# Peptides against a protein of PDB entry 6GMG: the designs that were tried, part 339

Target 1, 331 residues: chain A of PDB entry 6GMG
Amino acid sequence: DSDDRVTPPAEPLDRMPDPYRPSYGRAETVVNNYIRKWQQVYSHRDGRKQQMTEEQREWLSYGCVGVTWVNSGQYPTNRLAFASFDEDRFKNELKNGRPRSGETRAEFEGRVAKESFDEEKGFQRAREVASVMNRALENAHDESAYLDNLKKELANGNDALRNEDARSPFYSALRNTPSFKERNGGNHDPSRMKAVIYSKHFWSGQDRSSSADKRKYGDPDAFRPAPGTGLVDMSRDRNIPRSPTSPGEGFVNFDYGWFGAQTEADADKTVWTHGNHYHAPNGSLGAMHVYESKFRNWSEGYSDFDRGAYVITFIPKSWNTAPDKVKQGWP

## One batch from the design tools (peptide; made by RFdiffusion4, then SolubleMPNN)

Design b2_p27_4_s4 (from b2_p27_4, 13 letters changed)
Fold by OpenDDE base, seed 3:
Structure b2_p27_4_s4 (fold): chain B 331 residues (1-331), chain A 27 residues (1-27)
Amino acid sequence: as target 1 above (331 residues)
Amino acid sequence: SDADAGIAQQKAAGKARFEEIEARRRA
C-alpha cells in the first residue's frame, strides 16, 4: 500500500556511506546510505556540498522513479524518448520463427518484438542527440540562439530531427524544464544547462481497448521508434502494468534508471542508478534499496517490461547529479 | 495526476518480482 511510504530521515552532511553490497555486477545499498553517498558525491551546487532536502528525500522515497526524480530535479515526463527497433529482424523472426513449446502465438509475437529492440543502439542514439544538444547549448545565451544552433547542428549531420515541428518535445524540452527558468538554475540561459539521460522500462500492452493477449504478452506494434529520428511517442504510456498471465501474478508499472551525463564511451561500462520500490521500512515492502548497475544489468530489465526508452532532459551545469564519471558502489 | 497514480502503483508486486529476478541471477 502506497500509504506506507515514509520519507527517509535527514542524514548528516558529513556522514560517510557504509560500503555497498556487491551483487552480480551491481552495487546495492539501503536508501539512507544512498542519501549519504549522494550528499558526498552528487549534492554539489556551484561546487558546494549540500544536504539532501526534505523535498528531495521525499522524491527519492518513491522508489525507482525517485532516483531519477531527485537527480533530474523533476518528475520524469518522458517526452523526449529514443529507442532502436530492428524491423527486418522482427519480420524475419515472425516469418521463419516458431513459438516455443507451450508458447501462444501472441506470446511469441510479443517476445519477438521485445527482442527486436536494440537497447544499446537506443542508448547510443540518445547519447548522440544529447551531444548535439550540448553543443547547441554551449554558447547560447537565449532560447532562440539555442534553437538556431540546434538546427544548424542537425543540418550539418543530416539528422532527421531537423524536420521535427518547433512545438515537438524535441525543440520544446528545454523551455519546459523548470530548472532552466529558475534563478539558481539556468536562469533562462541555455549555456548554463546540459542534456542528461535516463531510461524507463515499461509495458507495451497498455491499450485497454486492445486484446487481452496484447495486454498479457505485449503489443508488437506499440512504442516503436520513428524511422530516422529514433523518437518514441510516449503519449500512450499511462503507467499501466502488464496484465497477469496466471492467477496471483502481478507486475510493476515501470522502472527508471539514471545515467546522467557520463562520458564513458563503452556502453557496457556505464553505470545506471535505480531503486526497487518506494520506501516502506515499517511496511510489508520494507526499506527502499538503491542499485548501481552496469548497462548490461540495467538493459536486461524484467519480465514486467517489454520496452526500454532512453529519455533526454536537462539540468543546470551547476548541479553535480550528472558527473562525467560515476563510480559504482562505495568505496 | 497521472504521475501520482503511476507512483502509487509501485506496489508489493514490484518488490517481489525484483527480488525474484535478483535471486535467479544469483543462482
Scores: peptide ipSAE 0.023, ipTM 0.666, DockQ to the pose 0.549; fails the geometry check
Fold by OpenDDE base, seed 1:
Structure b2_p27_4_s4 (fold): chain B 331 residues (1-331), chain A 27 residues (1-27)
Amino acid sequence: as target 1 above (331 residues)
Amino acid sequence: SDADAGIAQQKAAGKARFEEIEARRRA
């Protein structure tokens, strides 16, 4: 089925985008037009516009993950992920709540667990941590200096992340970023890098050894954030979709949304960029479309997913794929 | 690879499901 994927053609560097289409609070366009916008707005390296390379266009063609891929410079590893879970709400609702009419116990528990996650607080936690990291990156010219700064910042804020193991993705994330090591990227200089954020939606019931009910309705205990840190263990995420609950039903395995490093303080005004599916202009799926959504539209997610994680990675400051301000749509 | 599996599965359900979800949001 992947045989229908096509790499979008190159767009002239100076070609301006066509207007985006409004779609239920989102701005939508075809992938080729997004490439045009990307070249005008996000392509800058050291202040100079760049044509999207064939490799980048190929990355982009993979759909929602492709948007994050092209803007972050690497395929998402999802190792440094954050979420917020209200345990008291979960316990209270399980104890005092009741299944809806026609709702099974397993479905009820899965729904209650899903509703106990707070996307806004999860996003806020990721932004908080990214800010701490950015402060630690400032004026740090080697990894040792960065790590020392990071530990100091965490100690000053009495943040539970200070107790993480040295092998934790939290401390190893920078060194494991390819662009950090690149000569034209960070060149092993932390002060040349900045923290950025993307989000992943996925299904909790991925354990093949678990009950069919968990695979259909969610695993209430899976992918919860650790208390205090907000870190989510993503090691068990294998991109397995929700199991069908009825004949003919099918679910998507994941969704990715790119935020970058917007400085807008109001979460509701932040813009999230994502794609619908891989680019198949001659196939049944059709051409890939790119969406720019407000946080409300993004965080709402789909019934395909019962988990949302906010992931931190790094890009060179010289890249403009994560500007302070993102404008929705075009013009 | 896990990445390949993830990329492949976005294929079939994505467009139809997205449109269905958007239609539900409009109602």
Scores: peptide ipSAE 0.024, ipTM 0.675, DockQ to the pose 0.557; fails the geometry check
Fold by OpenDDE base, seed 5:
Structure b2_p27_4_s4 (fold): chain B 331 residues (1-331), chain A 27 residues (1-27)
Amino acid sequence: as target 1 above (331 residues)
Amino acid sequence: SDADAGIAQQKAAGKARFEEIEARRRA
């Protein structure tokens, strides 16, 4: 019950973290210890360490979304999302493939659709776009200059995003970022901002008007990226979990992973930070744990989800929540 | 936003599944 959520207590600014627990490509720690690490590594604003505020600790306490929330500075809106879907693979598998033993047609179609998404290509697309955006931001001192630069960059790369409407999430994302408008943030200066990436895992079968089979096994047509751009319409994502396929079965509504702005070219070496659940030290769920996972571990996801999106947002360059290099665990 | 955040990973099932997956990897 959400009523059991507790805000983690403040940690002294100079308190060093305890060692993380390594676990098959992941590093794990309790939320309070992550706060300690965060203060030492990620808290810097204008080069100065900061104690995580009560507000930030409250955001963090919400679990996986809390990790993204505290590092991005805003609750995820998920408007600028990218994915990669192999339509030819999907069509061919539907035509030539067969359901597994005991698998229903709906289950088969849902699985084939899930398997037709390429998480690595989706991530790479988001990184590509973020790089273009960062180039457009670098010397732009107003939004108009940023947009002009962005259009030029897209034209030079012959990117299909150049054809997006001016009101699209792609072009409106910066102006809709609260920290861009803040005096101590971007102060309406694009050159003070940088693009960052997080990922969301969620369920495709969220349409209540659809068949029960789609809600149980996935909607093969839902949340596909647009050809050429890779943009995913996230407007229909209402945080509805997968429907149970058997009595007593339950699924989680979403998972969030924070990447930030790592420069590591090898996707497999990138680190994704996420939480397991909201912090409930006195409740049935227990204390929140934070995980730093390699891309392979993150992108694998869970059976709760059949979609992954890679989302671009912006943070001030003065924040250190998205450094070029992220070290997994502690020390 | 708070309402959306409040429904974050609502069920113990998420924790259990994560632990199960990790246990499988360790086996």
Scores: peptide ipSAE 0.025, ipTM 0.668, DockQ to the pose 0.380; fails the geometry check
Fold by OpenDDE base, seed 2:
Structure b2_p27_4_s4 (fold): chain B 331 residues (1-331), chain A 27 residues (1-27)
Amino acid sequence: as target 1 above (331 residues)
Amino acid sequence: SDADAGIAQQKAAGKARFEEIEARRRA
């Protein structure tokens, strides 16, 4: 029952975090301690620390999505999503590969499709696009100037995104960002905004009209990136979890990881912040925990998911929720 | 809302699944 969710209490602005617990390549802490870290490290607006508001604490309390929510300033819409899929590998494995012992054809196809996605290349594509967007934002003082700059940058790089429709999520993402329009945010000035990245893990087999096998083992054709652009149509992602393959088995519907705008060139050294579940300290789930994982730990995902998308959104440059460098854990 | 559905689903499998995954990683 979602009724067990509790908003974490306020933490004093000057309260320092307790040390994080190392856990198999990631750093872990309880949500209250993450709030303390957040206030010390990420809360800054125009260089001034801020106490996490009740609204922000409420957002955070929703679990993995809450971490992305509080840092991006809005609930994830996932409209501008990127991935990388090796079509040749997929076709070749289907043609020449064989199901494992005890593996059904549907399981085999679902697994091969999952393995044909390259998380690192997907992440790299999102970073590339975010960089282009940031260059377009830098000296643009209205949306028209931003769009003109963006088109010019794409043309110079011969990027297939230049052919996207003006109404596509790619071109409309900035104008659809609430913080861009806010007086204390972007104030309709693109140069006050920067592109940031988060990732979503989810299940491909969400179509209720499809076969039970696709819902159990994945839909090999679902949520593939468009060739050239790397854009993933996320319109069919309805937060439906994987269907159980055996009695008593259950899967979660999504996982979100916050990257922000780290400048670390080595993907393996980047830090991803995510949560386990909604905060229910008095319920069966218990207190929410926050994890700071390296890319390898994040990108590995879980058996609950067979898709990973890397999503671009925007935040005001005055926010420090997406710093150039992120340190894993505490201290 | 999709958000509400997501929250409800995390309750059913979230903690148990993550614990299972961690146990597998430790093995």
Scores: peptide ipSAE 0.025, ipTM 0.663, DockQ to the pose 0.652; fails the geometry check

Design b2_p27_5_s1 (from b2_p27_5, 11 letters changed)
Fold by OpenDDE base, seed 2:
Structure b2_p27_5_s1 (fold): chain B 331 residues (1-331), chain A 27 residues (1-27)
Amino acid sequence: as target 1 above (331 residues)
Amino acid sequence: SSRPKLTQEEADKINQAYKEAEEKARS
């Protein structure tokens, strides 16, 4: 029931944002103020500021997914997702480790699996692949040229992605991007596009046919990256939340964080933009808030989630929603 | 940082909104 959801009103194009406030190591503001910042910093198309449209404001109003939605220009499909999983650590901990006091076996296994994911390596893999893609895009004026360039780049780097099928999300991602085909976007010219990254947090125990324990504590075998490529099969992610472990407990189905195309080499210094819930200024949940978090703050996630994926998509280079540098907060 | 624990009712509302968002995107 989202009957109390409200689309934030339009903000004047030249209205400057109010200062963000610190919140547990991150910068926080109300959604209306984020719109002001967005218009000043991220709205540029071909170098010109744009007022956030009603449609964009509506997208944004739905919560965390709205931030990625507005900045990427499309609802997240999550098809090209990367992660890093330490199989040896997982096996060793299962073999040699023991449940904590009061921890069930299923809870132990779920926790060990969660801890076996390396968020930093997953993010780094996505950045590596995005860089390869950007090189392949640079001088390609049709999709065929892009794909040829991509294959050459992968071969030169001896990357396992070179063995992916032509229908793989890896190779099909560009052609499946609406903005690539738009006249004012890529106009079918790969060189007008760039790769960008966002992250999704979600729950592993989504299989309704599995045990209740897996739904409550996680499925240790679910959503692991493929060896060599780091690709995560996201086909089974149906936005099913974690099952409650105690009466009255509730979990959210996902969280999205926008990174874009920052060039900061130190992962810990990168900024991730995300939201809490849908905008309900007159409802019990209250107004939507937007956060700008450092990587550590973002990657920590919440107990609602035991998986983090780093997803690649594409936007036109003419958009400024993914600048090379992102400043946390305002001013 | 930790987020305040959500009630089932709060989570249900949030998740419902996300479902609506997905449906809107598909339309």
Scores: peptide ipSAE 0.667, ipTM 0.949, DockQ to the pose 0.790
Fold by OpenDDE base, seed 5:
Structure b2_p27_5_s1 (fold): chain B 331 residues (1-331), chain A 27 residues (1-27)
Amino acid sequence: as target 1 above (331 residues)
Amino acid sequence: SSRPKLTQEEADKINQAYKEAEEKARS
């Protein structure tokens, strides 16, 4: 079914990218051209440009997940995820709101739940936590020191994350990062690592044992963040797409957007890099395109999804896949 | 941003590719 997927060819290390094209407020380019940009801007390891490897190009070729995969160095595990949900708004809208004309009750509830998530606050929470983690990493030369630093930082900020279990994804995320253990990565030294952020859009109605309405219109109770911490239990996310509401309708199971470690304080000015679908230059879907979107464009998402999570992972500081500043498009 | 609606066939292809990606990552 995906036999038409093609791994993009290697690009010369010194080849400059062609200009990106504007697309709905985004900067858009074909995957091959993104590889060129990536090699010029993001490929640096220990200050040296690197050609994107065949393996990396293969990862990238799978679509939206490929962008995050290449830049994070690992397939997304999504264990350390954050969101913000306004419970008061949700309850109030359910009580006082009315379904739109032609909208079923289930559709109404699903929509209200979706709208009760605040993407900006969710993103800000992730950034806040990432900042705390980065401070904890800075002078920690072993995992124990890192964990102690985290606990201290959280205590100082009276953060509810301080009450998380030691086995929580919050505390285990670093040790479960392959690049942390790599000799040319962290080499088991937390101070060589930094926290980075990506986002996943997905469908809430993934429980096959639930009602058809929940699968079609969303499960209002699913994937809500825990109060205080903002942590989302992602254990039930099995990459199941939304069920069609009309004949012939199809939905994609997820979308991934790469943020990295941008320092831009204004969320609206942050750049999110993502792809559309797997690379099929000779197939019906066509070549893979990569988008660099502003937060507004990214957070809007698609009807395929009713949940957005902001996930923290780690990369070596020696990698330049998560620079402080990301410029949209080219040049 | 408006994305064209996908057909079920198109979505299935894309989702299958993502499944393959996950399998590849586990290998």
Scores: peptide ipSAE 0.665, ipTM 0.948, DockQ to the pose 0.781
Fold by OpenDDE base, seed 3:
Structure b2_p27_5_s1 (fold): chain B 331 residues (1-331), chain A 27 residues (1-27)
Amino acid sequence: as target 1 above (331 residues)
Amino acid sequence: SSRPKLTQEEADKINQAYKEAEEKARS
């Protein structure tokens, strides 16, 4: 359990952050300092900065998911997820490639599958869809208008998403967003909402009925995007971690990175905000740290994970948790 | 590696915390 988890204390509203520290090409800081930055930069509601509430600080304290939780305003549901998979590369590498020295066949296949995902294209697809959604939201004052606009936009672009079922996460995502219905949020007005993006890293080998090899080295066939749409069926993601390959080895079940709604066209220059573990300043794990990573650093992920999905959700435009530009670190 | 290798105990603690977070969110 997390008995040693501590909710970070409140930070004065006007307290400025200390400088971030470089770490593996990213900016790093302790969670308390991130709260300070968040209050100065991201906390604004209707143009007024806000102190991070106790509830928000508690959410944040749980680790990587907490960053996305605080900034999106809800616990991630991961229903509207995108990725890109190069089937030709996968088949070709399986056919012509060889396991590395000491690498098992299962490990080889898992690795090849992991490497066949194109993180940049997956991210780009999510951005493309988010852009379409934002256009559909812009002048829509009820959900019906939004959906009509969305269908028109998709038709104009000949996008395969136009063929999705009305109950698909693609079409139902807005109505299922709590902040859309809140008086101080969207107030049921789509034009008051905007699409935002976060990313989830997770393990493909989550099927308990599959082979041990798949649980250890990945399931090459799991969580592939649908052709044309890029949608990933996340229904089988149950936050099951990778199985250990060596005694005493442990893997975390997921990692989350917050992108928001940055307008930087160069994917490599985008900033992703994420955390490590829950805040345990007096425990063995130590204090929670928050990282602001460039896309390359984020997309690289950890050995704990072999899948990366880019997820779309919505926040009120009145929130500043997803600004057009995110500056890495402080100042 | 961008982070130290985790022990089973460490990973279990982290994963348990995430489970608690999810449960809290449903409450």
Scores: peptide ipSAE 0.667, ipTM 0.949, DockQ to the pose 0.778
Fold by OpenDDE base, seed 4:
Structure b2_p27_5_s1 (fold): chain B 331 residues (1-331), chain A 27 residues (1-27)
Amino acid sequence: as target 1 above (331 residues)
Amino acid sequence: SSRPKLTQEEADKINQAYKEAEEKARS
């Protein structure tokens, strides 16, 4: 139960953050201090700083998903997800590789599958698509114009996404974004929106009808990107955690990392913002902490997860939750 | 990146919170 979850109190708008501390190669702070930073750096709407609302603080308090939730303005739907999978590597390793000492065949296959995903290429694909979408958005004042622009861009690049169904997450993502329809958001004007990226880590072995081994060690065939597009079918992601392999072992359902719309060309220098768990300052888990990690730190993930997806959504350009540059930590 | 290992109880609490978040978002 999460009865001990607490919504962090409001922070004065002008309160400056305390310094972040290094933690495992990343910058770390308690959630209240992140709120202070957020208000100073990311809260701007139409150029004005905003105090994080009670609702936003409540969203944030739920843990890792809260960071993405607050910054994207909506709970992650994860429909427009990208990844990169090296099929040749996977096949070759299965054929020529051997289980490690004490490793079961299922564990070996799950590990090989996990290692066959290229996080950097997946991220790059998402950035590429986001860039295309942003170009399509720039001068489009209605959805029809946006879609036409998008199709033209894809055709020019001979991108396989041009063949996606009109109802696919790729084409429907904008219209399904609440902030796009809001008067103070996009107001149904695509040119007022921009594409942003977040990442989700999750477990592949979620099929309850599959073998126990797949639930424990991963399903090598699950959540692979489609060839050409890089799209991952996320419909089977039901936030089911990895099954324990030993008594007392527990795994978390997912982890979310917020990237936004950073323009840093070097993936390794990009900053990913994420949280650990729900805020429980008076509970056993303790206060929620927020991390600002470099890509290598984020993409490493945890043993809880064997899949990483990079998801595109949209926010109004008037929001500053996805700036071009993100500075790690404070000051 | 590394983190302390979670117990089943801890993970259950965290996951329950995530479930509540999702439910809240749908409401």
Scores: peptide ipSAE 0.663, ipTM 0.948, DockQ to the pose 0.805; fails the geometry check

